Peptides against a protein of PDB entry 3H8D. Designs and how they scored, part 108

Target 1, 122 residues: chain A of PDB entry 3H8D
Amino acid sequence: DMKRQQRFFRIPFIRPADQYKDPQNKKKGWWYAHFDGPWIARQMELHPDKPPILLVAGKDDMEMCELNLEETGLTRKRGAEILPRQFEEIWERCGGIQYLQSAIESRQARPTYATAMLQNLL

## One batch from the design tools (peptide; made by RFdiffusion4, then SolubleMPNN)

Design b2_p18_8_s3 (from b2_p18_8, 6 letters changed)
Fold by OpenDDE base, seed 3:
Structure b2_p18_8_s3 (fold): chain B 122 residues (1-122), chain C 122 residues (1-122), chain A 18 residues (1-18)
Amino acid sequence: as target 1 above (122 residues)
Amino acid sequence: as target 1 above (122 residues)
Amino acid sequence: PVPLEPEPAPPEPPLPQP
């Protein structure tokens, strides 16, 4: 359903290994989510010291946000919501197009707005 | 203010290192929070393969939840809220009493319900 | 461990794992 609202969010995270470090020594990562209506379609985690984690619905459900958008409280968190392009730019840079494409080809991806858009691009 | 509602929450997490593993190979951790009214007083992270992380307000603010309870959406997440004893039992087993005591003695702990209760016990 | 939810910054309580 192309009529579902596409919403994007970004929040910072600190590495578990930095939990015991002084605040000044904590390197921030970034968590990104794309919600296709109530459910997450794509997730991305940017780390300060390791490769980004890319996740797509269907394939990576057990590693992705299990909550619906309302349950997350993200819509109520000031500064969490971002523009589509702010997500897509990072997604593209991290190889997200190829990752999602491979998930579609392997029949692991659940159909979402993201899969539909990619299929229209190819 | 002893009149503030004490609320406790628990949610699962997966290790970042397991993000690329099959669901069956993902070891779950647990995140615990104690809110003293709107603000977090204690946080605990149980890992499947490393020591627990214990955090107390004042000392560990930069590593703890920055959002107020309402902003988190935890009160709206089904199954997230737990009983006080379900938090305290794990906190005690992980050495939380000693951790909080040391934070009080070093004057790093912000006064909370948790600090007050501990001071009444000692 | 990244909380299933990035423990973002303080996991804001893990926002319900966003």
Scores: peptide ipSAE 0.022, ipTM 0.354, DockQ to the pose 0.055; fails the geometry check
Fold by OpenDDE base, seed 4:
Structure b2_p18_8_s3 (fold): chain B 122 residues (1-122), chain C 122 residues (1-122), chain A 18 residues (1-18)
Amino acid sequence: as target 1 above (122 residues)
Amino acid sequence: as target 1 above (122 residues)
Amino acid sequence: PVPLEPEPAPPEPPLPQP
């Protein structure tokens, strides 16, 4: 079983309302993704003025990137790829462990590397 | 057969290289999408400094938005939705008819509303 | 329903033009 490669990405976003403002008035958010092989396992959005959004495969498919990793072009976007720890640090701070745990317990989470790692931790 | 609703969207993008430049030096591109029901049928990207990118379902799935329409949040993004003609006018100007035709002829296009309309026109 | 801002469809990273 070729172990699916775990890859993590981060890209900035600007709120639509700030898109035409001067740079100094543009608050940046951050979009994060964890890909378990070709498919997204977890997604996270940091906003400058609202709570983080946490999303997990199976439960939140309808709100997550459905592009496979190649389709996203993230692998070709310079500076988009981040280290696992750079994702996990933010995930933990945002309550991602509890969010994923609840999705597993409710049988909403699709099995991924992330679900397996959490089940090994608990 | 509930006729799948055809919906069209346009959002601006800024090149990564221009993201941190002054507003006056930020050239805007435009991302366009045609959704045939929940799934994308056509995608188009207008860039300020390179040729348009045209994408059609089946052929270019690996480069197109794989989020279903609900997942994209485009329906909730004020000013993102455009009229069919606003998409088609640009599509035609960019050579979209020929691009889609070639995808049909090569058997690369997934059948969509767009493929059906083209087949009715030819 | 907070419009999930379209995930900025990760601005399809402008498909890195070759």
Scores: peptide ipSAE 0.021, ipTM 0.382, DockQ to the pose 0.066; fails the geometry check
Fold by OpenDDE base, seed 2:
Structure b2_p18_8_s3 (fold): chain B 122 residues (1-122), chain C 122 residues (1-122), chain A 18 residues (1-18)
Amino acid sequence: as target 1 above (122 residues)
Amino acid sequence: as target 1 above (122 residues)
Amino acid sequence: PVPLEPEPAPPEPPLPQP
């Protein structure tokens, strides 16, 4: 069982409405991704002016990255990859544990490393 | 002669020193790239607190992206790709024409679409 | 609605010149 590599990424994003504003007026959000092997397990979006968005595989697939990890080019983006703890710290602060728990309990979550870790903690 | 596709990209970057600061305190720069087919022809870095950096292939290879376009994953980054004019406008404002001209004259520039365009303008 | 693809990851800082 080649344990799928858990990889975490963070990239800034600018709102489409700010795309043509001066850099100083571009409020940047942060897009976070947890990849369980080639496929996204969790996604998180931090916005400057709205609550964070938490997304988990299975439940939120239509709102999540559809590309496999290689297709995203995230592994080739310097500074995009973050430590697991850097993802988890924000995930926890945003209520990600409860969000994923509810998705598991509702049978909406696709089994991932994240679901397995949470189930081992329960 | 399959004319190499000219593609332009812009992505924000945060200074390493600001990586751990709050998002509001992270001064973001902008990284611009012009790819002449698979390889970078020009790179430009806009910084919040220092002069822009202009780089041209051949002269500045050691300071430029070493990855081919596909390897960068830029084509898979939504909002990264910009119009040619969006690159050129900033390039011109930063003195890129003179910079590339000098690199051609000093025989430091690798022949690219950018060098060819400039030579046709001279 | 397909979520907006994240903003491109910041470029790798230029390799420090040796």
Scores: peptide ipSAE 0.023, ipTM 0.280, DockQ to the pose 0.057; fails the geometry check
Fold by OpenDDE base, seed 5:
Structure b2_p18_8_s3 (fold): chain B 122 residues (1-122), chain C 122 residues (1-122), chain A 18 residues (1-18)
Amino acid sequence: as target 1 above (122 residues)
Amino acid sequence: as target 1 above (122 residues)
Amino acid sequence: PVPLEPEPAPPEPPLPQP
């Protein structure tokens, strides 16, 4: 249903190992999410000391946010919501297009707005 | 085509009469635009000294931005792009739902993402 | 109307501070 609202979010995260360190010693990562209506379509994690994690619905469900958008409270977190392009720019830089394409080709990706948009591009 | 990217923009404007006044004496208005793909779907103007102007595609084409999104340069203007909700919140406050609904009912509105979304709400 | 003199787009709303 292409009428679903596409919403994008970014929140910082601190690694568990840094949780109890002084704030200046905490290396922040970034958690990104694309919600296609109530459910997550894509997730991305930028880590300060390891490669980006890319996740797509259908393929990576077990590693992705299982909460619906309302349950996450992201819509109520000031500064969490980002522009689509703020997500897509990082997604593209991290190889997200290729990752999602491969998931579609392998029939691992659940159809989402993201899969539909990629199919329009190709 | 519900696959079109929905993008929202806000830019300040100064009234022509204030153009040559000292910056502190310039009353700023706000120009808002919703682009449904390349073409504007809704426009809104907040004025400091008159009621908001609401414009919808099909009905108000002569008063709306005639440039496609790329031609506007809005995508390249830092800070111009806003979240959908930043547009919708003001749109709703200004009576935009009723305005667009009336335009649909009178068959003056061109079908856009905005008209489709309103029809989903009703 | 095209906003008359579009004042320069307001500075990007500061990225929603994390």
Scores: peptide ipSAE 0.015, ipTM 0.593, DockQ to the pose 0.076; fails the geometry check

Design b2_p18_8_s4 (from b2_p18_8, 5 letters changed)
Fold by OpenDDE base, seed 4:
Structure b2_p18_8_s4 (fold): chain B 122 residues (1-122), chain C 122 residues (1-122), chain A 18 residues (1-18)
Amino acid sequence: as target 1 above (122 residues)
Amino acid sequence: as target 1 above (122 residues)
Amino acid sequence: PVPIVPEPDPPEPPLPQP
């Protein structure tokens, strides 16, 4: 549905183990989210010391943000919102196309803008 | 059509009359564009010394960018692309909702993502 | 774990009028 806005966000996170370390020793990761309307469609986490985590709606609901977009406050956090390409570039590099494709093929993915775009691409 | 990407751009411009003045005397305006897929849907111009100019597809085609998105090079111009809200915030402040509504009512507006969103809002 | 989002930032000031 074209009426659902596609909005993308990125926020830094610090590992619990580094939370109390000096700033120099805090390695930052990045949390990315794609919202298809009010609900999350894709989530991605970049870590300084382990492989990226990719998550898609339907398959990974229990590991993804459970709040709707308004509840997150992301739209009100300055600098959190990013352009679609800023998300997609990282998503592609992390193997997101293949991950989502596999979720569709296994019937685990909930239909979203992301699933529709992938099916259009292939 | 949800398959058409909505992309927004902003670039500065200098008035022809100020083109050869010293930098201190050059007042900058801002040119905004909303592309619904390859074609422009809305255009907006902020001027330092006169009211904003609002333009919508169908009605104002002759005053709007005639190039498709790829031809403009905007996607390749660093810093030109902006978030949807960065466009919409200015659009709303400039009376864009009323302007587009009037264009729809007069049957001058070409159907676009913008017309669909407005009809959803009202 | 889902990251905790802090309180929203204050609204941006209005754009200067010409």
Scores: peptide ipSAE 0.031, ipTM 0.636, DockQ to the pose 0.095
Fold by OpenDDE base, seed 1:
Order: C-alpha cells, then structure tokens, then sequence
Structure b2_p18_8_s4 (fold): chain B 122 residues (1-122), chain C 122 residues (1-122), chain A 18 residues (1-18)
C-alpha cells in the first residue's frame, strides 16, 4: 500500500576502531535510512575514506536495519529525521538510482515505495 | 492516488499594516501549508493577536493557496519546507483534527491525503 | 556491519501555545 508514510533519517556514526581516539582522529560517517511504513526500504552509508554503501530492501536485507521503525527509536531522536530531499540528493549522488534499478531488473529488489517511484520515473 | 508526495511548508508573514513599522512593531505570523501532490490540502495561519485560521481543501478553497506547488516557489525557498510532524503538531494544537473531521462529516472536505489519514485514525 | 541506532533522546519540551 503506497499510502504508507515515508520517513527518512540520518545519524552520524564513528567507526569502532576510532571509538577511543581523540576527536580529531574520529572520522565521522553518516548512516541514512528510508522507511516505507514500518520497514526499511533503503539504507545508505557515507564514509570519509571509502565508497558509499547503498542498500535496498530484498537484495540487502542481511546488511540493513532489521528493526521496525518504532524499534529503532529514530522517530524519538532529535535531529535524526530529515526531509525526503535530504535523503534523495545523497542517494542520487551516490548512484542510488542505478543501484535500485539494477536490483529491480535482477529481481533482487523487494517492492517498496522506492521501487514504485523509480518505475514511474523511468 | 495516495502515492502522491506529501510536502509541508512554513513561512513567516508580516501584516500589511505593519510593513512600514520598526521591527519591534512588526508582529510576525506564520503561514503553514500541506501539499498533497501538486495541490494544497491544508492551510494554517498563526497570528500573535488572533485565533489561528485553519483551512481545508474543498471547504475553504477560496481562502487557500490557489497556486500549484511548483508555482508557489516554496520548494525553492530555503528553510520553507518542514517535516510532517512540524506541521501536524501545530495542526493538532489548533484543533485541526476536529476541524477536518467536521468538514468531512458535513461533506465539505475534498478527499485528500489528509482526509484519508484522519479516516484511518478515527 | 550494521550501525546500531543509539537510544532515543528524551522528548522535546512542549512548544509555546500559538
């Protein structure tokens, strides 16, 4: 049901190896998530020193958030929720359109709001 | 089609009568809008010295934004777009749920994402 | 590795009444 609420989130993360380093040596990454209703549809990870990681539901379930939205607490974390465009801009820059398209074509993608929107775009 | 993008906006306004006053005498109001796809679904106006104005599509068309979303330029105005909850919190506090409910019951409301969501809530 | 979402922040204080 495409009536489901689409919600987007971004949180910073520090690599485990950098947890005990001084702030200057803590390279910050960014974790992005798109939830299609209660379940994650897309996930994206930005790192300062390696290529971005793009993940889509169905294909990458084992590497994506396994919690439903309420379980994550993201809706209760100040500053975590972002506008759709704040997610999509980065998604596009990272090649997310092509990534999701390929996942659809290979029949790896689970149908989501994201897949539906892409099918309308192309 | 409930697949339409839901977007929310807020902009300040100064009363015409206060345009030429010193900043201290310019009482600022807030204009809120919910767009269901290209067309406005809800509008809300906060004033410092009078009750809030609540408007819903179908019922209040003559008092609401007549421009489609793209024509408004809101999507291009930095800081204008807000999260759904930033709109809904104020909407709820101003009695928006009851207002929309009454508009539905009186058959004045045009079906929108907002009316659909309310029907699911109650 | 999947990032762990930190615990939620305390709820925000109520906004002033309009």
Amino acid sequence: as target 1 above (122 residues)
Amino acid sequence: as target 1 above (122 residues)
Amino acid sequence: PVPIVPEPDPPEPPLPQP
Scores: peptide ipSAE 0.032, ipTM 0.627, DockQ to the pose 0.131
Fold by OpenDDE base, seed 2:
Structure b2_p18_8_s4 (fold): chain B 122 residues (1-122), chain C 122 residues (1-122), chain A 18 residues (1-18)
Amino acid sequence: as target 1 above (122 residues)
Amino acid sequence: as target 1 above (122 residues)
Amino acid sequence: PVPIVPEPDPPEPPLPQP
């Protein structure tokens, strides 16, 4: 438990449909990731024109980052790493607590640091 | 173990002897702290005119922050909180690994997240 | 679709040793 470092990242993404448009027409989204050691525990996506997407390990593996943290290169990307609260604040606003809770109750969530923290809270 | 949040902080300090000098004559030091949950686990001080000071819980309690994290107000000070690696990079450069290792071996260190991580490394 | 993580930035120059 204590042996796995919790790290959080945020990077902007532009939709493929906007990549060749003028800068003012490129709607920027935000991709967030929580890594529990080498593997992703939570992911969320903020979009300019649709509701946020929330994803948790075990339940949503097919829609989440498939690379380990080192393979992503995120640890070497300037400005990508964020403080824990910068992730959690957005996660909470997007309904992440309820989403993860439901995944735990339905036995869909893989045990992670995130599930352990939630179980300690509730 | 997993229940305690690890948080890192850095604030500048100016020596009392310099506080009334012109800005160009105020030598700025840096105060670093690692909190393992509510209590400090490690502290270090970078000085402009003397070697770094390294301090670890259990061994150096008398020279370290005596306040719990909430009492310090650090969590509410803009720009004070830093990423884990921003602390660890300086800690390592200052010989913190060897310092903490020696404190563990001499039975002077209080068990913290920091001691657990080091014991996992070595 | 999962966003592709861009390539890492070049390594930052080493900071001076304290």
Scores: peptide ipSAE 0.032, ipTM 0.635, DockQ to the pose 0.132
Fold by OpenDDE base, seed 3:
Structure b2_p18_8_s4 (fold): chain B 122 residues (1-122), chain C 122 residues (1-122), chain A 18 residues (1-18)
Amino acid sequence: as target 1 above (122 residues)
Amino acid sequence: as target 1 above (122 residues)
Amino acid sequence: PVPIVPEPDPPEPPLPQP
């Protein structure tokens, strides 16, 4: 089985309410994505004024990126791609391991590279 | 089978003859490594004054890093780790695909993630 | 809400040939 490429991305986002404000008044969040081959496996959102949002494939499909990786243009966006550890470090700090584990145990998580890796750690 | 983590690194090197020269006279090369799990799969060296050196596991073991990844300290060296594409782009430009293919065909290459990926492309 | 992914940047200039 061809091992799907694991790729990670981070892009800043601005809240709609801040879109037309002066740069100094734009509070940036961060959007993180883990793609297991062409499809997203995990998504994470850091907001300046609310708790992080953690999302996993299978459980949170409706709230996650619906485009495949090529369609997102992320691979062509300068500075968007990040190292696995740059994603995982934030994921861990935000309670991502526990979140994914709970999704696996509740049978809500779709099998991905992320679920396989977690199952190997346990 | 637990998918081994593919990690890529780049560090500058200075020729021994330039080690004690003034900074302006130090010509830097670049050392690249692809680790397939704990062991090196590919190595590449860019020199300021000679052709690139390409090395693949199995064929070039004696000229490649003999330390496993943890022993190298590369994972702890700030700025050493690079994205897969940052390695692959240089690898491709230096004729790495042809080099690895020839090593596979001559039965000199040890099976690695790199050999498996190439076999899937052909 | 899923953030809108911006349009891809123009391709980076080719790196100097080794």
Scores: peptide ipSAE 0.031, ipTM 0.630, DockQ to the pose 0.120

## One batch from the design tools (peptide; made by RFdiffusion4, then SolubleMPNN)

Design b2_p19_1_s1 (from b2_p19_1, 7 letters changed)
Fold by OpenDDE base, seed 4:
Structure b2_p19_1_s1 (fold): chain B 122 residues (1-122), chain C 122 residues (1-122), chain A 19 residues (1-19)
Amino acid sequence: as target 1 above (122 residues)
Amino acid sequence: as target 1 above (122 residues)
Amino acid sequence: SLEEALAAERERFGPTGLG
């Protein structure tokens, strides 16, 4: 069974309200995604003026990217793909381990590579 | 004390993935907002292929419209403003009463016109 | 448009995201 490829992406975003402002007034956020094969497993959003958003498959499906990896075009976007550790370092700092753990314990998380890894660490 | 004006809005949206597709392949969702004066009190999103999203101030601030009413330009967008009942009918059908009630009971909801109305009904 | 802006807000992509 060819293990699903784990792929990580990061792209900047501008808040809708800032789209038409001068460049100096456009505060950038960062959108992160972990794809476990074709499907998103974790999503994380860093904002300039609000707390980080952490999202996990199963629990947060409605708020997460609805596209499969191919549909996103992220694999074709230069500079979008990041190293696993570049995702995990931010995930850890944002409390992602505890967030995912709670989602597993509450039976809200869909099984993914991320849930399996967490269960192996604990 | 001039009571804050309660204003309700509805606009269509196209999913990001459908933006560049042919018109026939663009499934419309509906975005609804209730503003209690300048600030959003409730938000609701109807999607063509996923469950409705219900959001309430205090609890869901990070996922809700971050703009004040003036910044949204909704008051200037022809056909965006709707009657209170046009919002409430959909809100009720989507389980909004129970959602807001739970947010109040869990002490997650910020006091708004919406929370006050609910407390008067119960 | 505000339509596109709200879609982007929900999906958190914005104009510099996947588009």
Scores: peptide ipSAE 0.024, ipTM 0.405, DockQ to the pose 0.048
Fold by OpenDDE base, seed 5:
Structure b2_p19_1_s1 (fold): chain B 122 residues (1-122), chain C 122 residues (1-122), chain A 19 residues (1-19)
Amino acid sequence: as target 1 above (122 residues)
Amino acid sequence: as target 1 above (122 residues)
Amino acid sequence: SLEEALAAERERFGPTGLG
C-alpha cells in the first residue's frame, strides 16, 4: 500500500568483543533498516571484518528487528534516520537487489514496498 | 510509476531587498522541492514576511522550477537534500494536502507520485 | 551559495524572483 511511509535508519554498532576495548580498538559496524510503515522490510549490517548481512522480511524474520518502528525509538534518535538513497546505495552495493529478487522468486519474501518496487523495475 | 526516485530538497534564500544588507538584517526564506524522478512534482516556499507559497505540477508549472533535477545541481549540493518527512511535515503544515487535492479535483494537477499518494490516502 | 543559486533560479523561472 502506497500509504505506508518508507523510512530508513542507520546506527553504528560495536562488536561484542570490542565493547570494552579502548575506542581506538573498537571497529564499528553499521546497522541499517528500512521500515515500510510500522514494520521492517529490509535490514542490512555492515561489518568491519565479515561480509555484509542482508535480510528481507518474510525470509529472514527471525534474524531481523522484531520491534515495530515506534518501539525501536529510531524516529526519536538524532542522526539515525537517513535518506532513502543512503540506504539503497549500500543495499545495491551489497547485492541487495539480487538477494531480494531471489527471496521473491523463492516465495520467501513477504510483500513489502521493497518487493513491489523491485517487481516494478524488472 | 513506482520506479521514479522521490527526492526532496531544501535551500535557503534571501529576499532580493535584503541581498546587500548586513547578515543580521537578512531574513531567510526556504525553498523546498519534491522531485518525482527527474521532474519537480511539488514546490514550496517559506517566507519570513508573507504566507507560504505552495505549487504543484500541472497547475503551477509557470511558477515552479523548470530545470530537471540534474540541471538544478541539487543532488551535488551538500545539505540540500532532505528526508521525505522533512518536506511533508512542512507541506502538511502549510495546507499542502488540501492544495494538491483541490488541484486534482479541478483537473489542474499533473499526475505525479504526490498525486498518487494523496489519492491513495483519500 | 545555496541562496544565490536559488535566487538565480527564481529570477529565471519564478515570478516571485522578478518582483
Scores: peptide ipSAE 0.021, ipTM 0.552, DockQ to the pose 0.027
Fold by OpenDDE base, seed 3:
Formats: C-alpha cells, sequence, structure tokens
Structure b2_p19_1_s1 (fold): chain B 122 residues (1-122), chain C 122 residues (1-122), chain A 19 residues (1-19)
C-alpha cells in the first residue's frame, strides 16, 4: 500500500476584529494542519490572546477544516507548506501527544498516520 | 443606578469554506449576542452542522466577541437587533440556563445582568 | 460583512485564515 503522503501547512490569520486596524494593531495567530493523504489528521491553532487549540480527526471533525487537501488550495499557496518537524515541535509543546493519546484511549480518534505513529511509540 | 440597557442581536454567518459557493450550497449559521450595557454578557452560535456554542462573560471572554457594543456597529445594522425573548428562547433550548448556572457555581462567570437574573430565579 | 467577520472569530477559518 503506497503510504499516503504526510503534508504539513502553516498560515497566519488575523482576527476579524483586527482586519481593518493598522498593521501594528493586528495580532496574528497561526493555523497549522497535518494532512494524511487528502484528509486532515491534526489541526492546531496558536492565538495571540487565548490558549492554543488542538484538534484530531474523528474527535474534532466538526471543528476542523472540512476541505480536503486539494480543496484548500494550500498546496498552491507559496510559503504555506512546512516541514514535519516544524509542525511536531509546536504540537509537542502544546501537549498534542497527550491530547491524541486521550482521543485514542476514549475511542474518539479516527485512525490516521498520527494515531499509528503514537501507537508505535507507546 | 440607571439600569444598563439590555440589547440583543442576531446576525447570519456563512462558513468561510462556503463563502464562494453557489447560494444553494451555502449553509447559514446564526450568531447571537446579549449586551449588558456596552459589554457582552452572553453569546450563542447556531451552526448548520455542529452543536450550538454557548458562551458567558468571565468564563468564555477569550472566545466571545471582544468589541464593545458601539465598536460592533450592530446598533447601526438594520435587522440585527432582536427582542429579548428571541434570544432567550434559543438560549433555553440550547441549555443556556444550565450552562450559566454551572459557570456561576464554579465561580467562572463574571457578574452581569444575566447572572443576576438567574440568581433571582433559583 | 460584519456577520461573516464575527462568525469567523469562532470558525477560525476567516478570509485571512484559509485564504
Amino acid sequence: as target 1 above (122 residues)
Amino acid sequence: as target 1 above (122 residues)
Amino acid sequence: SLEEALAAERERFGPTGLG
């Protein structure tokens, strides 16, 4: 079985309330995604003023990006794609390992590359 | 003490992923807010495909609208303002009474008109 | 619109988010 390509993306976002403010008054967040083939496996958001958001497939589908990878246009967006480690480092710092582990244990996680990797480490 | 004016608003929203789709493919949600004077006391969101979101001041400040009433422009938006009962009916159906009660009991709620009203009913 | 802007605060995928 040709292993699905794991692809990672990061894009900045600005709060809608800040959209029309001067650049110095625009606080930027960061949106991160891990795609396991065409489908999202993990999502993460760094906000300038609230806790980071961690989301995993199966558990958080209704809160995650609903577009498949091609529909997002992320593959065509210059500078959006990042290295695996650039995602994982932030994921780990935000407690993503424990979050995904809990989702597996509670049977809320949909099987993905991410769940498989964690199960191999534990 | 001149009682702060209680004002309620409702506006439709479309999911960003649906923004450029044909009208028949755009699923609409509804954003609701209760302002106790200039400041938000409660927020509520009805989504076409996920559970309703309930938010209360103090507990959920980082997830609620951060603009004061004048900054929102809602008072100037035709058709945005609704009657108190139009908010409360949806709030009650979504379990808002229990949600606010729990926030009071856990000492997470900031005192508002809404917390005062609930405390008078219990 | 203000509607879309306010909703995007919660939906996280505002025009600046995915686009």
Scores: peptide ipSAE 0.020, ipTM 0.397, DockQ to the pose 0.050; fails the geometry check
Fold by OpenDDE base, seed 2:
Structure b2_p19_1_s1 (fold): chain B 122 residues (1-122), chain C 122 residues (1-122), chain A 19 residues (1-19)
Amino acid sequence: as target 1 above (122 residues)
Amino acid sequence: as target 1 above (122 residues)
Amino acid sequence: SLEEALAAERERFGPTGLG
């Protein structure tokens, strides 16, 4: 089977508290997604003033993007798509490897490209 | 010209601060959108502990959904689509009429179905 | 996307947005 395309996206978000502030005071967070084919495998949220949020499919489905990639429109949003390494670098920095590993070990992770790659690493 | 379809959507959001809280402590906000055909005309955000945010096309484009309706996937999200009155009731309660009126008067509002309806009301 | 919007909104409406 043609391996599902791995696609990575990043979009900025502005804190609502900063929404009405001057542009210089609008701290942007970042939403990151890894799509394994049409469905999200990993999600990550960088906040300007809070710890990053890491989410993995199966474990965190209720907190993750519920839309398939086509439904997101991310592929049509200029500058939203990022290189795999641009996601992975942040993921690694945020402890994503350990987070995903724990989700696999607890049998909470839905099998994805990300789970498979981690299992190949170990 | 076939009048653009007016479609309204509502989705819950969880405060990231509540993301890791017990379900009972996860206060959901609500994101509301009015699409005038493919493009957003109005956006509204109900926060559990902050004033509502009202946004209108033209004036608040940088703070509003940049994706067209197809790109959002809202039409495919079960329970996301709401009746016009379900949007308008909240919009009215939040002072949306005055907000949109001011945007029209300041020439900041992009013409939409919403601006046209308000102009017909006045 | 709804998810970008939801994510932007979840992020926007997240603890930083509501807090």
Scores: peptide ipSAE 0.112, ipTM 0.464, DockQ to the pose 0.060; fails the geometry check

